# Designs tried in a protein design run: peptides against a protein of PDB entry 5ONS. Part 62

Target 1, 181 residues: chain A of PDB entry 5ONS
Amino acid sequence: MFKKFDEKENVSNCIQLKTSVIKGIKNQLIEQFPGIEPWLNQIMPKKDPVKIVRCHEHIEILTVNGELLFFRQREGPFYPTLRLLHKYPFILPHQQVDKGAIKFVLSGANIMCPGLTSPGAKLYPAAVDTIVAIMAEGKQHALCVGVMKMSAEDIEKVNKGIGIENIHYLNDGLWHMKTYK

## One batch from the design tools (peptide; made by RFdiffusion4, then SolubleMPNN)

Design b2_p16_1_s2 (from b2_p16_1, 8 letters changed)
Fold by OpenDDE base, seed 5:
Structure b2_p16_1_s2 (fold): chain B 181 residues (1-181), chain A 16 residues (1-16)
Amino acid sequence: as target 1 above (181 residues)
Amino acid sequence: MDKLLEEVLEEYKEYL
């Protein structure tokens, strides 16, 4: 989603959200990520305005105090940014790739099944379309946010093709935005 | 640069 994304070229505008809209978004976030509820007032304090950065390709980024928190495309599900996920790693279920997969993930490549079934990888139960945090062998912090394109069960059985779609990865265009004020 | 960002960048420095 952000492989060739550039803030100067791909951001269209930024709008400040009304209170009612913010409440609706918070409810959506709790529905998607139930574990975030106790932390949501810390992540999105009531006193702080919430903004949407509108980008090309119908991408919207939710920001508070310039921090990029969540994003979505075409009013689909919200994804946490890696920067938020690093602070709150429990927001998403995890999958772990082996060391050999790291360089490919960080080039924006989708995650192939062998990188999830090999020694050093850890594959946890998950259904198709589940948004997941991609961890790496020997690393503490997620390097990617992805979407399961196969169930964990099918990844193990078939063990070829795209297991997880790479949505947002460390050092991509969204990562390089850092802040938006 | 905050501590958390430093940790992440250090972990993946050979790939960045």
Scores: peptide ipSAE 0.706, ipTM 0.944, DockQ to the pose 0.632
Fold by OpenDDE base, seed 3:
Structure b2_p16_1_s2 (fold): chain B 181 residues (1-181), chain A 16 residues (1-16)
Amino acid sequence: as target 1 above (181 residues)
Amino acid sequence: MDKLLEEVLEEYKEYL
């Protein structure tokens, strides 16, 4: 989603949201990520304005005090940014790729099934379309936010093709935005 | 720089 993304070329505008809209978004976030509920007031304090950065390709980035928190495309589900995920690693279920897959993930490549079934990988139960944090063998912090294209069960059985779609990865265009006010 | 950001960049420095 952000492989060729550049803030100067791909951001259209930024709008401040009304209170009623913010409430709706918070409810949606709790529905998508139940574990975030106790932390949501810390992540999005009631007194702080919430903004949407509108980008090309129908991408919207939710920000508070300049911090990039969540993003979505075409009004689909919200994804946490890696920066937020690093602060709150439990927001998403995890999958772990082996060490050899790291360079490919960080080039924006999708995660292939063998990279999730090898000895250095760890594959946890998850249904198709689940948004997941991609961890790596020997590393502590997530390097990617992805979407399951096959169930964990099917990844193990078939062990061929794209297991997880790469949505946002460390050092992509979204990562390089850092902050936006 | 932010401490957490430094940790992440250090962890993946060989790939960045």
Scores: peptide ipSAE 0.705, ipTM 0.945, DockQ to the pose 0.637
Fold by OpenDDE base, seed 2:
Formats: sequence, structure tokens, C-alpha cells
Structure b2_p16_1_s2 (fold): chain B 181 residues (1-181), chain A 16 residues (1-16)
Amino acid sequence: as target 1 above (181 residues)
Amino acid sequence: MDKLLEEVLEEYKEYL
């Protein structure tokens, strides 16, 4: 989603959200990520305005005090940014790729099944379309936010093709935005 | 730079 993304070229505008819209978004976030509920007032304090940065290709980034928290495309589900995920690692279920997959993930490549079934990888139960944090062998922090394109069971059985779609990865265009006020 | 950010970048420095 952000492989060729550049803030200067791909941001269109920024809008401040009304209270009612913010409430709806918070409810949606809790629905998508139940574990975030106790932390949501810390992540999105009531006193702070919530903004949406509108980008090309129907990408929207949810921000509070300039911090990029979540993003979505074409009114689809929200994804946490890696920056938020690093602070709150439990927001997403995890999958772990082997060491050899790291360089490909960080180039924006989708995660192939063998990188999730090989020694050093860890594959946890997850249904297709689940948003997941991609961890790496020997590393403590997520390097990617992805979407299961196959169930964990099918990844293990079929063991070929795209297991997880790479949505947002460390050092991509979204990562380099840093902040937006 | 934030401490957490530094830790993440250090973990993956060989790939960045």
C-alpha cells in the first residue's frame, strides 16, 4: 500500500473530525481490536482533536496530535500503523517469518507460505482476512502489518503461494511520514 | 528520536 508512497506527492488534505464521527470510529476500533479498549483513552484522549489525512488511492490516516495511529483504504477496515503497534504489540495477533524472509518483507513483498512454515518461523491459528502483526525470527518488534490471504491451516497444508499480503512495512512511505499536524 | 524507535531501527539495521 505504501511502497511508492510519498507524503509530498500523495497527501491530498487533512480534516478534523466531529465528535460524533470520532465516537463511531472508536467503536469500530474496539470492534476490530477488542484488546485496545482499555487503552483507547490513552491513545485517543478526549481533549485532543482527531484528524484524517486523506491520501491518493483512497487512503486515509487517522491522527491525534500529529501521531499516525491507524489507516484504511476505500472505507475498509482500519490497520494500526507500525509506530502504534510497536507501543501496543497486543493490538494484533502475530505471525512470525523466518530470518530469510526479512529482506523480502522489507522490500514490500508479500509473505510466501514457506517463510511461515520453515524452521525459525512461527505460524499461529488465524482465519483468512485476519489483520496480523508480522514478527521475525530473532527480533522483538514487528516489521510489517499484513492480512492473511490463506488460513493458518491452509498455509501449513498447501505451503505454496501468498500466505500473507504485505500492507505496511518498516521503512515504507507511511513509516517515513513520521508525524502530520 | 524516541527510544522505542531507536530500538526497532537497531534490530533491523542490517536490512535498512
Scores: peptide ipSAE 0.704, ipTM 0.944, DockQ to the pose 0.647
Fold by OpenDDE base, seed 4:
Structure b2_p16_1_s2 (fold): chain B 181 residues (1-181), chain A 16 residues (1-16)
Amino acid sequence: as target 1 above (181 residues)
Amino acid sequence: MDKLLEEVLEEYKEYL
């Protein structure tokens, strides 16, 4: 989603959200990420305005005090940014790729099944379309946010093709935005 | 630099 993304070229505008819209978004975030509920007031304090940065290709980034928190495309599900995920690593279920897959993930490539089934990888139960944090062998912090394109069961059985779609990865265009006010 | 950011960049420095 952000492989060729550039803030100067791909951001269209920024809008401040109404209170009612913010409440709806908070409810959606709790539905998507139940573990976030106790932390939501810390992440999105009531006194602070919530903004959406509108980008090309129907991408929207949710921000508070300039911090990039979540993003979505075409009003679909919200994804946490890696920067938020690093602070709250429990927001997403995890999958772990082996060391050999790291360089490909960080080039924006989708995660192939062998990178999730090989020694050094760890594959946890997850259904198709689940948003997941991609961890790496020997590393403590996520390097990617992805979406399961196969169930964990099918990844193990078939072990061929795209297991997880790469949505946002460390050092991509979204990562380089850092803040937006 | 933020401590957490520094830790993440250090972990993946060989790939960045």
Scores: peptide ipSAE 0.705, ipTM 0.944, DockQ to the pose 0.633

Design b2_p16_1_s3 (from b2_p16_1 with A1M E2D D5L D14E)
Fold by OpenDDE base, seed 3:
Structure b2_p16_1_s3 (fold): chain B 181 residues (1-181), chain A 16 residues (1-16)
Amino acid sequence: as target 1 above (181 residues)
Amino acid sequence: MDELLEEVEKEYAEYL
């Protein structure tokens, strides 16, 4: 989603949301990520304005006090940014790739099944279309946010093809934005 | 720079 993204070229505008819209978004976030509920007031304090950064390709980034929190495309599901995920690593279920897969993930490549079933990888139960945090062997912080294209069960059984779609990764265009006031 | 950001970038420095 952000492989060739550049803030100067791909951001269109920024709008401040009304209170009623913010409440609706918070409810959506709790529905998607139930574990976030106790932390949502810390992440999105009631006193602070919430903004949407509108980008090309129908991408929207939710921000508070310049921090990039969540993003979505075409009004689909919200994804946490890696920056938010690093602060709250429990927001998403995890999958772990082996050490050899790191360089490919950080080039924007999708995660292939063998990278999730090999020694050093860890595959946890997850259904198709689940948004997941991609961890790496020997590393502490997530390097990617992805979407399961196969169930964990099928990844293990078939062990061939794309297991997880790469949506957002370290050092992509979204990562380089860092903040947006 | 933010301390957490520095930690993450240091952790993956060989790939960035």
Scores: peptide ipSAE 0.729, ipTM 0.950, DockQ to the pose 0.679
Fold by OpenDDE base, seed 1:
Structure b2_p16_1_s3 (fold): chain B 181 residues (1-181), chain A 16 residues (1-16)
Amino acid sequence: as target 1 above (181 residues)
Amino acid sequence: MDELLEEVEKEYAEYL
């Protein structure tokens, strides 16, 4: 999503959201990420304005006090930014790639099944379309936010092709935004 | 940069 993204070229504008819209978004976030509910007031304090950074290709980034929290495309599901995920690692279920897959993930490549079934990888139960945090062998922090293109079961059975779609990764265009006010 | 950001970038430095 952000492989060719540049803040200077791909951000259109930023709008401040009405309280009713914010309430709706918070409800959506809780439904999508139940574990976030106890933390949502900390992540999005009531006293702080919430903004949407509108980007090309129908990308929207939710921000509070300049911090990039979540993003979505074409009114689809919200994804946490890696920056938020690093602070709250439990927001997403995890999958772990082996060491050899790291360089490819960080080039923006989708995650192939063998990188999830090999020694050093850890594959956890997950359905198709589940948004997941991609961890790496020997690393503590997620390097990527992805979407399951196969179930974990099918990844093990088929063990060929794209297991997880790469949505957002370290050093992509979103990562380089850092903050936006 | 905050401490967490620095930690993550250091962790993956060989790939960035």
Scores: peptide ipSAE 0.733, ipTM 0.951, DockQ to the pose 0.717; fails the geometry check
Fold by OpenDDE base, seed 5:
Structure b2_p16_1_s3 (fold): chain B 181 residues (1-181), chain A 16 residues (1-16)
Amino acid sequence: as target 1 above (181 residues)
Amino acid sequence: MDELLEEVEKEYAEYL
């Protein structure tokens, strides 16, 4: 989603959301990520305005005090940014790739099944379309946010093709934004 | 400086 993304070239505008819209978004976030509820007032304090950075290709980024929190495309689901995920690693279920897959993930490549079934990888039960945090062998922090394109069961059985779609990764265009006020 | 950000970038420095 952000492989060729550049803040200067791909941001269209930024709007401040009305209270009613913020309430709706918070409800959506709790629905997607039930575990976030106790932390949501810390992540999105009531005293602070919530903004949407509108980008090309119908990408929207939710921000509070310049911090990039979540993003979505069109009417799709919200994804946490890696920055938020690093602070709250429990927001998403995890999958772990082997050490050899790291360089490919960080080039924006989708995660192939062998990188999830090999020694050093850890594959946990997950259904198709589940948004997941991608961890790496020997590393403590997520390097990617992805979406399961196959169930964990099918990844193990088929062990061929794209297991997880790469949505957002370290050093992509979104990562480089850091903040937006 | 953001300490957590620095930690993550240091962790993956060989790939960035």
Scores: peptide ipSAE 0.726, ipTM 0.948, DockQ to the pose 0.685
Fold by OpenDDE base, seed 4:
Structure b2_p16_1_s3 (fold): chain B 181 residues (1-181), chain A 16 residues (1-16)
Amino acid sequence: as target 1 above (181 residues)
Amino acid sequence: MDELLEEVEKEYAEYL
């Protein structure tokens, strides 16, 4: 989603959200990520305005005090930014790729099944379309946010092709955006 | 600076 993204070229505008819209978004976030509920007032304090940064390709980034928190495309599901995920690693279920897959993930490549079934990888139960945090062998912090394109069961059985779609990764255009006021 | 950011970038430095 952000492989060719550049803040200067791909941001269109920024809007401040109304209270009612913010309430709706918070409810959606709790529905998508139940574990976030106790932390949501810390992440999105009631006293602070919530903004949407509108980008090309129908991408929207949810921000509070300039911090990039979540993003979505075409009003689909919200994804946490890696920066938020690093602070709250439990927001997403995890999958772990082997060491050899790291360089490919960080080039924006989708995660292939062998990188999830090989020694050093850890594959946990997950259904198709589940948003997941991609961890790496020997690393503490997520390097990617992805979407399961196959169930964990099918990844193990088929063990070829795209297992997880790469949505957002370390050092992509969103990562480099840092903040937006 | 953001200590967490530095930790993550240090952790993956060989790939960034």
Scores: peptide ipSAE 0.728, ipTM 0.949, DockQ to the pose 0.628

Design b2_p16_1_s4 (from b2_p16_1, 6 letters changed)
Fold by OpenDDE base, seed 5:
Structure b2_p16_1_s4 (fold): chain B 181 residues (1-181), chain A 16 residues (1-16)
Amino acid sequence: as target 1 above (181 residues)
Amino acid sequence: MDKLLEEVEEEYAEYL
């Protein structure tokens, strides 16, 4: 989603959301990520305005005090940014790739099944379309946010093709934005 | 500097 993304070239505008819209978004976030509920007032304090940075290709980024929190494309699901995920690693279920897959993930490549079934990888039960945090062998922090394109069961059985779609990764265009006020 | 950010970038420094 952000492989060729550049803040200067791909941001269209930024709007501040009304209270009613913020309430709706918070409810959506709790629905998607039930475990976030106790932390949501810390992540999105009531005293602070919530903004949407509108980008090309119908990408929207939710921000509070310049911090990039969540993003979505069109009316699809919200994804946490890696920066938020690093602070709250429990927001998403995890999958772990082997050490050899790291360089490919960080080039924006989708995660192939062998990188999830090999020694050093850890594959946990997950259904198709589940948004997941991608961890790496020997590393403590997520390097990617992805979406399961196959169930964990099918990844193990078929062990061929794209297991997880790469949505957002370290050093992509979103990562480089850092903040937006 | 953001300590968490530094930690993550150092962790993956060989790839960035």
Scores: peptide ipSAE 0.728, ipTM 0.949, DockQ to the pose 0.623
Fold by OpenDDE base, seed 2:
Structure b2_p16_1_s4 (fold): chain B 181 residues (1-181), chain A 16 residues (1-16)
Amino acid sequence: as target 1 above (181 residues)
Amino acid sequence: MDKLLEEVEEEYAEYL
């Protein structure tokens, strides 16, 4: 989503959200990520305005005090930014790729099944379309936010093709967009 | 400079 993204070229505008819209978004976030509920007042304090940064290709980034928190495309589900995920790693279920997959993930490549089933990888139960944090062998922090294209069961059984779609990865265009006020 | 951000970039430095 952000492989060729540049703030100067791909940001269109920024809008401040009304209270009612913010409430709706908070409810949606809790629905998508139930574990975030106790932390949501810390992440999105009531006193602070919430903004949406509108980008090309129908990308929207949810921000508070310039911090990039969540993003979505074409009004689909929200994804946490890696920056937020690093602070709150429990927001998403995890999958772990082996060491050899790291360089490919960080080039924006989708995660292939062998990178999730090989020694050093860890594959946890997850259904198709689940938004997941991609961890790496020997690393502490997520390097990617992805979407399951096959269930964990099918990844293990078939062990061929795209297991997880790469949505947002460390050092992509969104990562380099550190803040937006 | 964010400390957590620095830690993440450091642990993946060989790939960035």
Scores: peptide ipSAE 0.729, ipTM 0.949, DockQ to the pose 0.693
Fold by OpenDDE base, seed 3:
Structure b2_p16_1_s4 (fold): chain B 181 residues (1-181), chain A 16 residues (1-16)
Amino acid sequence: as target 1 above (181 residues)
Amino acid sequence: MDKLLEEVEEEYAEYL
């Protein structure tokens, strides 16, 4: 989603949201990520304005006090940014790739099944279309946010093809934005 | 720079 993204070229505008819209978004976030509920007031304090950064390709980034929190495309599901995920690593279920897969993930490549079933990888139960945090062997912080294209069960059984779609990764265009006031 | 961001970038420095 952000492989060739550049803030100067791909951001269109920024709008401040109405209170009622913010409440609706918070409810959506709790529905998607139930574990976030106790932390949502810390992440999105009531006193602070919430903004949407509108980008090309129908991408929207939710921000508070310049921090990039969540993003979505075409009004689909929200994804946490890696920056938010690093602060709250429990927001998403995890999958772990082996050491050899790191360089490919950080080039924007999708995660292939063998990278999730090999020694050093860890595959946890997850259904198709689940948004997941991609961890790496020997590393502490997530390097990617992805979407399961196969169930964990099928990844293990078939062990061939794309297991997880790469949506957002370290050092992509979204990562380089850092903040947006 | 933010301390957490620095830690993450240092952790993956060999790939960035």
Scores: peptide ipSAE 0.729, ipTM 0.950, DockQ to the pose 0.708
Fold by OpenDDE base, seed 4:
Structure b2_p16_1_s4 (fold): chain B 181 residues (1-181), chain A 16 residues (1-16)
Amino acid sequence: as target 1 above (181 residues)
Amino acid sequence: MDKLLEEVEEEYAEYL
């Protein structure tokens, strides 16, 4: 989603959200990520305005005090930014790729099944379309946010092709955006 | 400077 993204070229505008819209978004976030509920007032304090940064390709980034928190495309599901995920690593279920897959993930490549079934990888139960945090062998912090394109069961059985779609990764255009006021 | 950000970038330094 952000492989060719550049803040200067791909941001269109920024809007401040009304209270009612913010309430709706918070409810959606709790529905998508139940574990976030106790932390949501810390992440999105009631006293602070919530903004949407509108980007090309129908991408929207949810921000509070300039911090990039979540993003979505075409009003689909919200994804946490890696920066938020690093602070709250439990927001997403995890999958772990082997060491050899790291360089490919960080080039924006989708995660292939062998990188999830090989020694050093850890594959946990997950259904198709589940948003997941991609961890790496020997690393503490997520390097990617992805979407399961196959169930964990099918990844193990088929063990070829795209297992997880790469949505957002370390050092992509969103990562480099840092903040937006 | 954000310590967590620095830690993550150091952790993956060989790939960034």
Scores: peptide ipSAE 0.730, ipTM 0.950, DockQ to the pose 0.626

Design b2_p16_2_s1 (from b2_p16_2, 5 letters changed)
Fold by OpenDDE base, seed 2:
Structure b2_p16_2_s1 (fold): chain B 181 residues (1-181), chain A 16 residues (1-16)
Amino acid sequence: as target 1 above (181 residues)
Amino acid sequence: PEPQEVTDEEVEAEYA
């Protein structure tokens, strides 16, 4: 989603959300990420305005105090930014790629099944379309936010093709935005 | 689970 993304070229505008819209978004976030509920008041304090940064390709980024928290495309599901995920690593289920897959993930490549079934990888139960944190062998922090394109069960059985779509990865265009006020 | 303190530099260095 952000492989060719550049803040200067791909951001259109920024709008401040009304209270009722914010409440709706918070409810959606809790539904998508139940583990975030106890922390949502910390992440999105009631006293702080919430903004949407509108980007090209129908991408919207949810921000509070300039921090980029979540994003979505075409009114689809929200994804946490890697930066938020690093602070709250439990808000997504995890999958772990082997060491050899790291360089490909960091180039924006989708995660192929062998990178999830090989020694050094760890594959946890997950259904198709589940948004997941991509961890890596020997590393502490997630390098990617992805979406399961096959179930974990099918990844193990078929073991070929795209297992997880790479949505947002370390050092992509979104990562380099840092903040937006 | 508890939130983690982490910097951009720490993560970037981890994957350098």
Scores: peptide ipSAE 0.813, ipTM 0.978, DockQ to the pose 0.983
Fold by OpenDDE base, seed 4:
Structure b2_p16_2_s1 (fold): chain B 181 residues (1-181), chain A 16 residues (1-16)
Amino acid sequence: as target 1 above (181 residues)
Amino acid sequence: PEPQEVTDEEVEAEYA
């Protein structure tokens, strides 16, 4: 989603959200990420305005006090930014790729099934379309936010093709967009 | 679970 993204070229405008819209978004976030509920007031304090940065390709980034928190495309599900995920690593279910897959993920490549079934990888139960944190063998922090394109069960059975779509990864265009006020 | 303090530099160094 952000492989060729540049803030100067791909941001269109920024809007401040009304209270009713913010409430709806918070409810959606709790539904998508139940583990975030106790922390949502810390992440999005009631006293602070919430903004959406509108980008090309129907991408929207949710921000509070200039911090990039979540994003979505074409009014689909929200994804946490890597920065938010690093602070709250429990808000997504995890999958772990092996050491050899790291360089490919960091180039923006989708995660292939063998990188999730090989020694050093850890594959946890997850349904198709689940948003997941991509961890890596021997590393502490997530390097990617992805979406399951196959269930964990099917990844193990088929073990070829795209297992997880790479949505947002370390050092992509969104990562380099530090803040936006 | 508790939130964690982490810097950009820490994560970038981990994957350098």
Scores: peptide ipSAE 0.812, ipTM 0.978, DockQ to the pose 0.968
Fold by OpenDDE base, seed 3:
Structure b2_p16_2_s1 (fold): chain B 181 residues (1-181), chain A 16 residues (1-16)
Amino acid sequence: as target 1 above (181 residues)
Amino acid sequence: PEPQEVTDEEVEAEYA
């Protein structure tokens, strides 16, 4: 989603949200990520304005005080940014790729099944379309936010093709955006 | 679970 993203070229405008809209978004976030509920007031304090940065390709980034928190495309599900995920690593279920897959993930490549079933990888139960945090062998922090394109069960059985779609990864265009005020 | 304090530099260094 952000492989060729550039803030100067791909941001269209920024809007400040009304209180009623913010309430609706918070409810959506709790529904998607139940584990975030106790922390949502810390992440999005009521006294702080919430903004949407509108980008090309129907991408919207939710920000508070310049921090990029969540994003979505075409009004689909929200994804946490890697920065938010690093602070709150429990808001997504995890999957772990082996060491050899790291360089490919960091280039924006989708995650192939063998990278999830090989020694060093860890595959946890998850249904298709689940948004997941991608961890790596020998590393502590997530390097990618992805979406299961196959269930964990099918990844183990088939062990061929795209297991997880790469949505947002370390050092992509969104990562380099840092803040937006 | 508790949130973690982490910097961009720490994560970038981890994957450098």
Scores: peptide ipSAE 0.810, ipTM 0.978, DockQ to the pose 0.982
Fold by OpenDDE base, seed 1:
Structure b2_p16_2_s1 (fold): chain B 181 residues (1-181), chain A 16 residues (1-16)
Amino acid sequence: as target 1 above (181 residues)
Amino acid sequence: PEPQEVTDEEVEAEYA
């Protein structure tokens, strides 16, 4: 989603959300990420305005105090930014790729099944379309936010093709955007 | 679980 994303070229505008809209978004976030509920008031304090940075390709980035928190495309599900995920690593279920897959993930490539089934990888139960944090062998912090394109069961059984779609990865255009006030 | 303190530099260095 952000492989060729550039703040200068791909951001259109920024709008401040109304209170009612913010409430709806918060409810959606809790539905998507139940583990975030105790922390949502810290992440999105009531006293702080919530903004959406509108980008090309129907991408929207939810921000508070300049921090990029979540994003979505075409009003689909919200994804946490890697930066938020690093602070709250428990808000997504995890998958772990082997060390050999790291360089490909960091180039924006989708995650192939063997990178999730090989020694060094850890594949946890997850249904197709689940948003997941991609961890890596020997690393502490997530390098990617992805979406299961196959269930964990099918990844193990079929073990070929795209297992997880790469949505947002370390050092992509969104990562380099850092803040937006 | 508790939030983690982390910097961009720490993560970037981990994957450098």
Scores: peptide ipSAE 0.812, ipTM 0.978, DockQ to the pose 0.983

